# Peptides against a protein of PDB entry 2YKT: the designs that were tried, part 12

Target 1, 231 residues: chain A of PDB entry 2YKT
Amino acid sequence: SRSEEMHRLTENVYKTIMEQFNPSLRNFIAMGKNYEKALAGVTYAAKGYFDALVKMGELASESQGSKELGDVLFQMAEVHRQIQNQLEEMLKSFHNELLTQLEQKVELDSRYLSAALKKYQTEQRSKGDALDKCQAELKKLRKKSQGSKNPQKYSDKELQYIDAISNKQGELENYVSDGYKTALTEERRRFCFLVEKQCAVAKNSAAYHSKGKELLAQKLPLWQQACADPS

## One batch from the design tools (peptide)

Design b1_p11_2 (made by RFdiffusion4)
Fold by OpenDDE base, seed 1:
Structure b1_p11_2 (fold): chain B 231 residues (1-231), chain A 11 residues (1-11)
Amino acid sequence: as target 1 above (231 residues)
Amino acid sequence: SLEEDLKDFSD
């Protein structure tokens, strides 16, 4: 029946969230933590490299003929520091606004969805059983009427069961339809939450890239000219 | 409640 088909679709939505979406989201979070760790490693390694560059700048500043190049090397290290600070801000947002929040949500969601599905199933079954009972009673009544010498005595009760079946069928169809819409909304909310959190990360990432581009574009022409004029 | 904790998912 239409109601049975829609019921199966509803259960499948909940099943897909619990068995496909949530496990995939847990994996996404794990991959995000790995990515965060790698970026932290890059930060540490970059610090060592540019600290060594500062040491080269110190040596140039102590020289008689290359003092101005010392300032260039210091500027290069300082620009790196500013870019790195922007990266660290991005990483904080990545951790606090994406990973932590997704981890909290996915942990709670398994219990929530199980309870929601169970509630839906219980009520759907209750309505279905009530309908089946009325249909069975009507069938029994009709059999009794066919075997009776006075079938007309059952006519009023037959009409009552027909009306009850019609009403219960309508209630079941409406309930299952609403259940399906609710399930689809639950699925959509989870995807939208992920998209919104990823948009926040993208904005922070854009700020990091923009800052780096601006700083380097400003200084690079100066650095490139530093060796052309030794005076 | 669990429902309240999850209501802040985007619609």
Scores: peptide ipSAE 0.047, ipTM 0.639, DockQ to the pose 0.184; fails the geometry check
Fold by OpenDDE base, seed 5:
Structure b1_p11_2 (fold): chain B 231 residues (1-231), chain A 11 residues (1-11)
Amino acid sequence: as target 1 above (231 residues)
Amino acid sequence: SLEEDLKDFSD
């Protein structure tokens, strides 16, 4: 029946969230934590590299013929420091606004979805059983009427059962239809939450990249000319 | 609360 098919679809939505979405989200969070750790590692490694560059700048500053190149090397290291500070801010946001919030939500969601599915199943079954009971009673009544010398005696009661069955069928169909819409809404909200949190991360990432591009674009022409114009 | 957090997914 249409109601049975829609019921199966509803259950499948809940199963997809519980068995596919939530485990995948947990994996996404784990991969995010790994990515965060790697970026922190890049920060540390970069510090060592640019500290070594500063040392080269010190040597240039101590030279008789290359003093101005010392300032260039120091500026390169300073620009890197500013870019790195922006990266650290981005990483804090990545941790606090995305990973932590997703982790909190996914942990709570398993219990909620299980309860929601159970509630839906219980009520769906209750309405189905009530319908089946009315159908069974109508069938019994019709059998009694066929064996009776006065079938007209049962006509009013038959009409009452037919009406009751029609009403219960409509109620069941509406309930299952609403249940399906609710399930789809639950799924959509979870994806929307992920998208919104990822958008926040993307904005912070864009700010990091923009700052780096701006600083480098400002200084790079000066650095490129440093060797051509020995002062 | 846990209940409020759950409502945020359902509401």
Scores: peptide ipSAE 0.032, ipTM 0.603, DockQ to the pose 0.178
Fold by OpenDDE base, seed 4:
Structure b1_p11_2 (fold): chain B 231 residues (1-231), chain A 11 residues (1-11)
Amino acid sequence: as target 1 above (231 residues)
Amino acid sequence: SLEEDLKDFSD
């Protein structure tokens, strides 16, 4: 029946979220944590490199013929420090605005979805069983009427069962239809949440890249001329 | 209620 098919579709949406989406989201979070750790590692390694560059700048500043190049090397290290500070801010946002929030949602979601599905199944079954019972009683009544010497005695009861079946069928169809819409809305809400959180990360990432580009674009021409200027 | 009326048919 149409109601049975719609019921199957509704259950499949909930199952897809629980068995496919949520495990995939957990994996996404795990990969995000791994990516965060790697970027933190890059930041640490970069600090060591630019600290060593500062040491080279100190040596230049102590020389008689290369003092001005010391200032250039210090500026290079300072620009890097500013870029790294922006990266750290981006990573903090990545952790707090995406990973933590997704982790909190996915942990709560298993229990929520299980309860929602169970509630739907219980009510759907209750309505279905009530319909089946009414249909079975009508069938029994018709058998009694066919064997009776006075079939007219059962006519009013037959009409009542027919009306009850029609009403219960309509209620079941409406309930299952609404259940399907609700399930699809739950699925869409989860994807939208992921997209929104990823947009926040993208904005912060754009700010990091823009700041780095601006700082380097401003200073690079000056640094490139430093060796051409006579001491 | 229709449900109460239906209970009377199972007898």
Scores: peptide ipSAE 0.013, ipTM 0.334, DockQ to the pose 0.016
Fold by OpenDDE base, seed 2:
Structure b1_p11_2 (fold): chain B 231 residues (1-231), chain A 11 residues (1-11)
Amino acid sequence: as target 1 above (231 residues)
Amino acid sequence: SLEEDLKDFSD
């Protein structure tokens, strides 16, 4: 029946969220944590590299013929420091605004969805059983009427059961339909949450990249000319 | 609207 098909679809939405979406989201979070660690590793390694660059700048500053190059090397290191600060802010956002929040949501969601599905199933079954009962009673009544010498005696009751069946059928269909819409909304909500959190991360990432681009664009021409102008 | 319902879920 149409109601049975829609019921199956509803259950499948919940199952898809619980069995596909949530596990995939957990994996996504795990991969995000790995990515964060790798980026943190890059930042740490970069610090060592640019600290060493500063040392080279110090040596240049102590030289008789390369003092101005010392300033260039210091500027290079300073620009990196500023870029690094932006990266750290991005990473902080990535952790706090995406990973942590997703982790919290996915952990709570398993229980929520299980309860929601169970509630839906219980009510759907209850309505279905009530419908089946009325149908069975109508069938019994019809059998009794066919065996009776006075079938008109059962006519009013037959009409009442027909009406009750119609009403219960309609109620069941509406309930299942609403259940399906609710399930789809739950699914969409989860994707929207993910998208919104990714948007927040993207904004911070854009700020990092923009700052880096601006700083480098400003200084790079100066650095490129530093060796062409011997003092 | 579905959009309004979604906004409540992101907060």
Scores: peptide ipSAE 0.038, ipTM 0.582, DockQ to the pose 0.350

Design b1_p11_2_s1 (made by RFdiffusion4, then SolubleMPNN; from b1_p11_2, 8 letters changed)
Fold by OpenDDE base, seed 1:
Structure b1_p11_2_s1 (fold): chain B 231 residues (1-231), chain A 11 residues (1-11)
Amino acid sequence: as target 1 above (231 residues)
Amino acid sequence: QEELDRQPFGL
C-alpha cells in the first residue's frame, strides 16, 4: 500500500543515517585528527628550520661585510614566527570548534536516532494494528450478514466499521507522511551542521592565508633588494 | 524519552 511504502522509506532514512552517515562522520573525525597531527608536525619542523636561519643571521651580523644581511635573515625568521602563530590559532579552532563538537555529537546520535526510530515504529504499528482490527471485524460482520436470514440487522454496524476504516486509514497515511518529512529533516540537519562547522574552518583558514600573504608582500621587496646595494 | 530530548545536531 501507499502507507506501507512510505513507512519503508521512513525507516530507510533512519537506517541510512545510523549505518552510513554516522560511521562516515566518525571516519571524518579520525581523518581530521590525523590532519591536525600532521600540521602540528609541520609547525615543529618549521621551527627547527627557522631557528637554523636565525643562526645564519647571527653569523652574518658578526661578519665585516654582511652585517645588514643579518638583519634581513632575522626579519625572515620573525615573519615566519608570526605566520606560524596564526597557524597555531587556526589549529586550536579546528580542534575545539570542529573535531571536539563532532565527536561529542556523533557519540550521542546513535542513541537518539534509535529512540526516535523506535518511537515512530511503535506509533505506526499501533495505528496499523487498530486499522487491521477494524478491517477484520468488518470482514467477520459481513460473513455473519451473508449467513443471516435478516441481513438488514447488520447494516448500521457495517457502515460504522466502513467509516472507522476510512478514518484510521487517513490517520495512518498522514502519520507516516509526517514521519517521513521528520526523518528527512533529521538527515538534512546533520549535513547542515557539518557544512556550518566546515564553513567556520574555512574562515579561519582564510585568515591564516591572508595574514601570511600580507606579511610576505610587505617584506619581500625589501629582502630582494638587500644584495643589490654593494655595502 | 530522555534520549529524545538531547537532539545532538540541534532542532
Scores: peptide ipSAE 0.230, ipTM 0.821, DockQ to the pose 0.132
Fold by OpenDDE base, seed 3:
Structure b1_p11_2_s1 (fold): chain B 231 residues (1-231), chain A 11 residues (1-11)
Amino acid sequence: as target 1 above (231 residues)
Amino acid sequence: QEELDRQPFGL
């Protein structure tokens, strides 16, 4: 029936969230933590490289013929330090605004969705059982009427059961239809939350890249000319 | 009922 099909669709939405979305989201969080760890590793390695560059700048500053190149090397290291500070800020946001929030929500969601699905199933079954009972009573009444010498005695009660069945069928169909809309809203809410959090990360990442591009674009022409200047 | 009040992905 239409109500049975819509009921199956409703249950499948909840099952898809519980069995596909939430496990995939847990994996996404795990991959995010791995990415964060790798970027922290890059940060540490970059510090060692630019500390070594500063040491080369110190040696240039101590030279008789390359003093100005010492300042260039120090500027290169300083620009990197500023870029690195922006990366660290982005990583803090990535951890606190995306990973932590998703982890908390996905952990709570299993219980919430189980309770929501159970509530829907209980009420759907209650309405279905009430309909089945009315249909069974009508069938019993019709059997009594067919065996009776006075079938007209049961006519009013037959009409009452027909009306009750029609009303209960309509109520069941409406409840299942609303249940399906609710389930689709629950699914959409989860994807929207992920999109919104990823937009925040993208904004912070754009700020990091913009700052790095700006700093390098400002200084690179100066650094490129440093070796062409006569000592 | 308490579990239903905790909408994890509620805005």
Scores: peptide ipSAE 0.233, ipTM 0.822, DockQ to the pose 0.132
Fold by OpenDDE base, seed 4:
Structure b1_p11_2_s1 (fold): chain B 231 residues (1-231), chain A 11 residues (1-11)
Amino acid sequence: as target 1 above (231 residues)
Amino acid sequence: QEELDRQPFGL
C-alpha cells in the first residue's frame, strides 16, 4: 500500500543516517584530526627553519660589511613568526569549532536516532494494528451476516466498522507522511550542521591567508632592495 | 523522552 511504501522509505532514511552518514562523519573527524596533526607538524618544522634563519641574521649583524642584511633576516623571521601564530589560531578554531563539536554531536546521535526511530515505529505499529483489527472484525461480521437469517441486524455495526477503517486508514497515512517529512528534516539538519561548521573553518582559513599576504606584501619590496645598495 | 529532548544537531 502507499502507507507501507512510505513507512519503508521513512525507516530507510533513519537507517541511512545511522549506517551511512554517522560512520562517514566519524571518518571525516578522524581525517580532520590527521590533517590538524600534519599542520601542527608544519608549524613545528617552520620554527626550526626560522630559528636557523635568525642565526644567519646574527652572523650578518656581527659582520663588518653585511650588518644591514642582519636586520632584513630578522624581519623575515619575525614576519614568518606572525604568520605561524595566525596558523596556530586557525588550528585552534579548527579543533574547537569543527572537530570537537562534530565528535560530540555524532556520539550523541546514535542514541537519539534510535529513540526517534523506535518512537515512530511504535506509533506506526499501534495505528497499523488498530486498523488491522477493525478490518478483521468487519470481515468476521460479514461472515456472520452471510450465514444469518436476519442480515439487517448487522447493518449498523458494519457501517460503524467501515467508518472506523476509513478514519484509521487516514490517520495512519497522515502519521507516516509526517514521519517521512520529519526523517528528511533530520537528515537535512545534519548536512546543514556540517556545512555551517565547514563555513566557520573557511572563514578562519581566509583570515590566515589574508594576514600572511598582507605581511609579506608590506615587507617584500624592502627586502628585495637590501642587496641592491652597494656596501 | 529524555533522549528525544537531546537533539544533537539542533533544530
Scores: peptide ipSAE 0.233, ipTM 0.818, DockQ to the pose 0.136
Fold by OpenDDE base, seed 5:
Structure b1_p11_2_s1 (fold): chain B 231 residues (1-231), chain A 11 residues (1-11)
Amino acid sequence: as target 1 above (231 residues)
Amino acid sequence: QEELDRQPFGL
Protein backbone atom coordinates (compact mmCIF):
# COMPACT_ATOMS: atom_id res chain seq x y z
CA SER B 1 0.00 0.00 0.00
CA ARG B 2 1.01 3.69 -0.23
CA SER B 3 1.29 3.78 3.57
CA GLU B 4 3.53 0.70 3.65
CA GLU B 5 5.78 2.12 0.94
CA MET B 6 6.11 5.45 2.72
CA HIS B 7 6.80 3.57 5.97
CA ARG B 8 9.66 1.69 4.31
CA LEU B 9 11.03 4.96 2.91
CA THR B 10 10.91 6.54 6.37
CA GLU B 11 12.77 3.64 7.99
CA ASN B 12 15.33 3.69 5.18
CA VAL B 13 16.12 7.38 5.81
CA TYR B 14 16.87 6.66 9.48
CA LYS B 15 18.89 3.57 8.53
CA THR B 16 20.89 5.56 5.95
CA ILE B 17 21.79 8.16 8.57
CA MET B 18 22.76 5.55 11.16
CA GLU B 19 24.53 3.08 8.86
CA GLN B 20 26.05 5.38 6.20
CA PHE B 21 26.19 9.03 7.29
CA ASN B 22 27.36 8.57 10.89
CA PRO B 23 30.11 6.02 10.12
CA SER B 24 31.29 8.24 7.24
CA LEU B 25 31.31 11.24 9.58
CA ARG B 26 33.41 9.29 12.11
CA ASN B 27 35.87 8.53 9.33
CA PHE B 28 35.86 12.22 8.31
CA ILE B 29 36.74 13.16 11.91
CA ALA B 30 39.54 10.58 11.97
CA MET B 31 40.97 11.94 8.71
CA GLY B 32 40.74 15.45 10.16
CA LYS B 33 42.75 14.37 13.21
CA ASN B 34 45.37 12.84 10.93
CA TYR B 35 45.57 16.07 8.92
CA GLU B 36 45.93 18.11 12.12
CA LYS B 37 48.78 15.86 13.26
CA ALA B 38 50.55 16.20 9.93
CA LEU B 39 50.29 20.01 10.07
CA ALA B 40 51.71 19.96 13.60
CA GLY B 41 54.62 17.97 12.17
CA VAL B 42 55.10 20.61 9.46
CA THR B 43 55.11 23.30 12.15
CA TYR B 44 57.87 21.54 14.06
CA ALA B 45 60.00 20.94 10.97
CA ALA B 46 59.53 24.55 9.82
CA LYS B 47 60.67 25.85 13.22
CA GLY B 48 63.94 23.95 12.91
CA TYR B 49 64.52 25.30 9.39
CA PHE B 50 63.89 28.94 10.33
CA ASP B 51 65.92 28.64 13.55
CA ALA B 52 68.78 27.56 11.30
CA LEU B 53 68.07 30.58 9.06
CA VAL B 54 68.37 32.85 12.12
CA LYS B 55 71.79 31.32 12.76
CA MET B 56 72.82 32.27 9.23
CA GLY B 57 71.57 35.80 9.95
CA GLU B 58 73.73 35.94 13.08
CA LEU B 59 76.79 34.99 11.04
CA ALA B 60 76.00 37.69 8.47
CA SER B 61 75.66 40.28 11.24
CA GLU B 62 79.13 39.29 12.54
CA SER B 63 80.71 39.64 9.08
CA GLN B 64 82.54 42.77 7.87
CA GLY B 65 80.91 42.97 4.44
CA SER B 66 77.41 41.42 4.87
CA LYS B 67 75.98 42.98 8.07
CA GLU B 68 72.82 44.34 6.43
CA LEU B 69 72.00 40.88 5.03
CA GLY B 70 71.77 39.67 8.63
CA ASP B 71 68.72 41.91 9.13
CA VAL B 72 67.15 40.55 5.93
CA LEU B 73 67.56 36.96 7.13
CA PHE B 74 66.08 37.87 10.53
CA GLN B 75 63.10 39.51 8.81
CA MET B 76 62.54 36.37 6.73
CA ALA B 77 62.47 34.25 9.89
CA GLU B 78 60.15 36.71 11.66
CA VAL B 79 57.66 36.76 8.78
CA HIS B 80 57.64 32.98 8.89
CA ARG B 81 56.94 33.09 12.64
CA GLN B 82 53.93 35.33 12.03
CA ILE B 83 52.62 33.06 9.26
CA GLN B 84 53.10 30.04 11.52
CA ASN B 85 51.19 31.73 14.35
CA GLN B 86 48.30 32.28 11.96
CA LEU B 87 48.43 28.60 10.98
CA GLU B 88 48.33 27.57 14.63
CA GLU B 89 45.26 29.74 15.19
CA MET B 90 43.59 28.11 12.21
CA LEU B 91 44.46 24.65 13.57
CA LYS B 92 43.03 25.48 16.99
CA SER B 93 39.81 26.58 15.33
CA PHE B 94 39.81 23.48 13.15
CA HIS B 95 40.13 21.29 16.24
CA ASN B 96 37.75 23.11 18.59
CA GLU B 97 35.05 24.30 16.19
CA LEU B 98 34.93 21.36 13.77
CA LEU B 99 36.47 18.12 15.03
CA THR B 100 35.48 18.28 18.71
CA GLN B 101 31.93 19.37 17.95
CA LEU B 102 31.42 16.73 15.27
CA GLU B 103 32.84 14.03 17.55
CA GLN B 104 30.47 14.96 20.37
CA LYS B 105 27.46 15.10 18.06
CA VAL B 106 28.10 11.87 16.18
CA GLU B 107 28.53 9.98 19.46
CA LEU B 108 25.16 11.21 20.75
CA ASP B 109 23.41 10.78 17.43
CA SER B 110 23.30 6.98 17.41
CA ARG B 111 21.22 6.96 20.60
CA TYR B 112 19.04 9.84 19.46
CA LEU B 113 18.24 8.31 16.07
CA SER B 114 17.60 4.89 17.57
CA ALA B 115 15.10 6.44 19.99
CA ALA B 116 13.45 8.52 17.24
CA LEU B 117 13.10 5.51 14.94
CA LYS B 118 11.77 3.34 17.78
CA LYS B 119 9.18 5.98 18.70
CA TYR B 120 8.04 6.23 15.09
CA GLN B 121 7.90 2.43 14.66
CA THR B 122 5.93 1.97 17.89
CA GLU B 123 3.29 4.53 16.95
CA GLN B 124 3.10 3.37 13.33
CA ARG B 125 2.57 -0.23 14.49
CA SER B 126 -0.04 0.85 17.04
CA LYS B 127 -2.05 2.67 14.36
CA GLY B 128 -1.61 -0.21 11.92
CA ASP B 129 -2.76 -2.79 14.48
CA ALA B 130 -5.81 -0.68 15.36
CA LEU B 131 -6.73 -0.48 11.67
CA ASP B 132 -6.25 -4.23 11.17
CA LYS B 133 -8.46 -4.93 14.18
CA CYS B 134 -11.29 -2.78 12.80
CA GLN B 135 -10.99 -4.47 9.40
CA ALA B 136 -11.11 -7.91 11.03
CA GLU B 137 -14.16 -6.95 13.10
CA LEU B 138 -15.97 -5.63 10.01
CA LYS B 139 -15.23 -8.90 8.20
CA LYS B 140 -16.56 -10.87 11.17
CA LEU B 141 -19.69 -8.69 11.30
CA ARG B 142 -20.37 -9.21 7.58
CA LYS B 143 -20.10 -13.00 7.99
CA LYS B 144 -22.53 -12.84 10.90
CA SER B 145 -24.95 -10.69 8.89
CA GLN B 146 -24.91 -13.10 5.93
CA GLY B 147 -25.88 -15.98 8.25
CA SER B 148 -28.67 -13.97 9.94
CA LYS B 149 -32.42 -14.00 9.20
CA ASN B 150 -32.40 -10.22 9.87
CA PRO B 151 -29.30 -8.67 8.15
CA GLN B 152 -30.71 -5.15 8.64
CA LYS B 153 -29.98 -5.46 12.37
CA TYR B 154 -26.23 -5.11 11.61
CA SER B 155 -26.39 -2.30 8.99
CA ASP B 156 -25.73 0.60 11.38
CA LYS B 157 -22.81 -1.21 13.00
CA GLU B 158 -21.35 -2.02 9.59
CA LEU B 159 -21.47 1.68 8.65
CA GLN B 160 -19.74 2.56 11.93
CA TYR B 161 -16.89 0.15 11.17
CA ILE B 162 -16.54 1.46 7.60
CA ASP B 163 -16.26 5.02 8.93
CA ALA B 164 -13.79 3.94 11.63
CA ILE B 165 -11.64 2.13 9.04
CA SER B 166 -11.65 5.19 6.77
CA ASN B 167 -10.64 7.48 9.63
CA LYS B 168 -7.91 5.13 10.89
CA GLN B 169 -6.55 4.67 7.36
CA GLY B 170 -6.36 8.44 6.90
CA GLU B 171 -4.72 8.88 10.30
CA LEU B 172 -2.11 6.21 9.52
CA GLU B 173 -1.33 7.77 6.13
CA ASN B 174 -0.94 11.23 7.65
CA TYR B 175 1.25 9.91 10.47
CA VAL B 176 3.55 8.05 8.08
CA SER B 177 3.70 11.07 5.74
CA ASP B 178 4.69 13.36 8.61
CA GLY B 179 7.19 10.76 9.78
CA TYR B 180 8.82 10.75 6.35
CA LYS B 181 9.05 14.57 6.27
CA THR B 182 10.58 14.51 9.76
CA ALA B 183 13.15 11.90 8.74
CA LEU B 184 14.16 13.92 5.65
CA THR B 185 14.48 17.02 7.82
CA GLU B 186 16.77 15.12 10.20
CA GLU B 187 18.96 14.02 7.29
CA ARG B 188 19.11 17.53 5.81
CA ARG B 189 19.98 19.07 9.20
CA ARG B 190 23.05 16.84 9.49
CA PHE B 191 24.35 17.79 6.05
CA CYS B 192 23.62 21.47 6.72
CA PHE B 193 25.55 21.30 9.98
CA LEU B 194 28.55 19.79 8.20
CA VAL B 195 28.40 22.46 5.47
CA GLU B 196 28.17 25.28 8.03
CA LYS B 197 31.14 23.96 10.02
CA GLN B 198 33.16 23.49 6.85
CA CYS B 199 32.35 27.10 5.88
CA ALA B 200 33.88 28.24 9.17
CA VAL B 201 37.01 26.21 8.39
CA ALA B 202 37.14 27.75 4.92
CA LYS B 203 36.96 31.28 6.37
CA ASN B 204 39.80 30.55 8.79
CA SER B 205 41.86 29.01 5.99
CA ALA B 206 41.26 32.08 3.83
CA ALA B 207 42.46 34.32 6.67
CA TYR B 208 45.65 32.26 7.00
CA HIS B 209 46.38 32.45 3.27
CA SER B 210 45.60 36.18 3.08
CA LYS B 211 47.83 37.05 6.04
CA GLY B 212 50.73 35.08 4.60
CA LYS B 213 50.31 36.69 1.19
CA GLU B 214 50.17 40.20 2.70
CA LEU B 215 53.28 39.75 4.84
CA LEU B 216 55.34 38.26 2.02
CA ALA B 217 54.13 40.82 -0.54
CA GLN B 218 55.22 43.64 1.77
CA LYS B 219 58.76 42.35 2.39
CA LEU B 220 59.73 40.32 -0.69
CA PRO B 221 60.66 43.34 -2.89
CA LEU B 222 63.00 44.59 -0.17
CA TRP B 223 64.65 41.19 0.23
CA GLN B 224 65.07 40.79 -3.54
CA GLN B 225 67.03 44.05 -3.74
CA ALA B 226 69.24 43.50 -0.67
CA CYS B 227 72.17 42.03 -2.63
CA ALA B 228 72.17 44.91 -5.13
CA ASP B 229 72.57 47.55 -2.42
CA PRO B 230 76.13 48.74 -1.74
CA SER B 231 77.64 47.43 1.56
CA GLN A 1 12.06 10.63 25.84
CA GLU A 2 15.31 11.86 27.40
CA GLU A 3 17.27 10.80 24.31
CA LEU A 4 14.75 12.55 22.04
CA ASP A 5 15.24 15.80 23.93
CA ARG A 6 18.95 15.70 23.03
CA GLN A 7 18.94 16.63 19.35
CA PRO A 8 22.67 16.49 18.54
CA PHE A 9 22.49 18.46 15.27
CA GLY A 10 20.05 21.12 16.53
CA LEU A 11 16.48 22.05 15.59
Scores: peptide ipSAE 0.230, ipTM 0.824, DockQ to the pose 0.134

Design b1_p11_2_s2 (made by RFdiffusion4, then SolubleMPNN; from b1_p11_2, 10 letters changed)
Fold by OpenDDE base, seed 2:
Structure b1_p11_2_s2 (fold): chain B 231 residues (1-231), chain A 11 residues (1-11)
Amino acid sequence: as target 1 above (231 residues)
Amino acid sequence: MEALERQPFGL
């Protein structure tokens, strides 16, 4: 029936969230943690590289003929330090605004969805059973009427059951339809949450990249000219 | 009615 098909669709939405979306989201979080760890590793490795660059700057500053290049090397290291600070802020946001929040939500969601689905199924079954009961009683009444010498005695009750069946059928169809809309809303809400959290991370990532670009754009022309003969 | 868990992915 139409109600049975809509019921199947409703259950399939909940099933898709629980069995596909949430496991995929857990994997997404795990991949995010790996990405965070790799970026932290880059930050650590970069520190060693630029600490070594500072040492080269110290040697230049101690030289007779390259003293001004010491300042250039120090500036290069300092710009890197500033870029690194922005990266650390981005990573903090990535952890706190995306990964932690998604992890907390996905762990709670199994219980929530199970309860929501169970509630829907219980009420759907209750309405279905009530409909089936009315249909069965109408069938019994019709059999009794057909075997009676006075069928008119049952006419009013037959009409009452027909009306009750029609009303219960409509109620069941509406309930299942609303259940389907609710389930689709639940699915959409989860994707929207992911998108919004990813947008927060994207803003912080953009700030990191912008700051790095600005700092390098300001200094790079100066550094490129540093080996020209003093005028 | 069984109490539903609080919506995890509420916006």
Scores: peptide ipSAE 0.216, ipTM 0.784, DockQ to the pose 0.123
Fold by OpenDDE base, seed 1:
Structure b1_p11_2_s2 (fold): chain B 231 residues (1-231), chain A 11 residues (1-11)
Amino acid sequence: as target 1 above (231 residues)
Amino acid sequence: MEALERQPFGL
């Protein structure tokens, strides 16, 4: 029936969230943690490189003919420090606003969805069983009427069962239709949550890239001229 | 009826 088909579709939406979306989201979180760790590793390695650049700047500052190049090397290291600070702020946001929140949500979602599906199934079954009972009683009544010497005795009761079946069928169809819309809304909500959190990450990433571009664009012309003038 | 847990992903 139409109601049975829509019921199967509703259950399949919940099944898809529980068996496909949530496991995929857990994997996404795990990959995010790996990415965070790698970026933290880059930050650490970069510190060592630019600390070594500062040491080269110290040696230039101690020289007789290259003192001004010492200041250039120090500026290069300082700009890097500012870029790395911006990266660290982005990583904090990535951890706190995306990974931690998604991890908390996905951990609770299995229990929530199981309860939501169970509630839907219980009520759907209750309405279905009530319909089946009325249909069975009508069938019994019709069998009694066919075997009776006075079929008219059962006419009013037959009409009552027909009306009850029609009403219960309509109620079941409406309930299953609303259940399907609810399930699709649950699915959409999860994707929307992911999109919103990823938008926050994208905003913070854009700020990191913008700051780096601005700092380097300001200083790079100065650094490029440092070797052109013989001191 | 088991109380539905709070919706994890919100509205």
Scores: peptide ipSAE 0.210, ipTM 0.782, DockQ to the pose 0.119; fails the geometry check
Fold by OpenDDE base, seed 3:
Structure b1_p11_2_s2 (fold): chain B 231 residues (1-231), chain A 11 residues (1-11)
Amino acid sequence: as target 1 above (231 residues)
Amino acid sequence: MEALERQPFGL
């Protein structure tokens, strides 16, 4: 029946969220944690490299003929420090605003979805059983009427069962249809939440890239000219 | 009725 097919579709939406979406989201969170760790590793490795660059700047500053190049090397290291600080702020936001929030929500979601599905199944079955009972009673009444010397005695009761069946069928169809819309809304809400959190990450990433571009664009012409004029 | 835990992904 149309109601049975819609019921199956509804259950399949909940199953897809529980068996496909939530495991995939857990994997996404794990990959995010790995990415965060790798970027923290880049931060640490970069510190060592630019600390070594500062040492080269110190040697230039101690020289008689290359003192001004010492200042250039120090500026290069300082600009890197500022870019790296911006990266650390981005990573903090990435952790707190995306990963932590997704982790908390996905952990609670299994219980929520199980309860929602069970509630839907219980009410769907209750309405289905009530319909089946009315159909069975109508069938019994018709059998009794066919065996009776006075079939007209049962006509009003037959009409009452027909009306009751029609109403219960309509109620079941509406309930299952609303259940399907609710399930699709639950699925969409999860994707929307992911998109919104990823938008926050994208904004922070854009700020990091913009700051780096601005700092380098300001200083790079100065650094490129430093070797052209022998002092 | 087990309190449907607050919709984790509630907008």
Scores: peptide ipSAE 0.209, ipTM 0.776, DockQ to the pose 0.121
Fold by OpenDDE base, seed 5:
Structure b1_p11_2_s2 (fold): chain B 231 residues (1-231), chain A 11 residues (1-11)
Amino acid sequence: as target 1 above (231 residues)
Amino acid sequence: MEALERQPFGL
């Protein structure tokens, strides 16, 4: 029946969230933690590289013919230090605003979805059983009427059962339809949450890249001219 | 009826 098909579709939405979405989201969080760790490693490695650049700047500053190039090398190292600090702030945001929040939500979601599905199934079954009972009583009444010398005495009761069946069928169809819409809304909400959190990450990443671009664009022309000026 | 824990992903 239409109601049975829509019931199966509703259950399949909940199953897809529990069996596909939530496990995939847990994997996404794990991959995010791995990515965070790798970026922290980049920050550490960068510190060593730019500390070594500072040492080259110190040597230039100690020279008689290259003193001004020492200041250039120090500026290069400082700009990159500021870029790395911005990366560290982005990573803190990535951890606190994305990973931690997703982890908390996905852990609670299994219990929530199980309860939601059980509630739906219980009420759907209750309405179905009430319909089946009414149909069975109508069938019994019709059998009694066919064996009676006065069938007309059952006519009013037959009409009452027909009306009750029609009403219960409509209630079941509406309930299952609303259940399906609810399930689709639950699925959409989860994807929307992921999209919104990923948008926050994208904004933070854009800010990091913009700051780096601005700092380098400001200084790069000066650094490029440093060797053209005879000391 | 266990209070349906607040929808983890919000309304």
Scores: peptide ipSAE 0.209, ipTM 0.767, DockQ to the pose 0.123

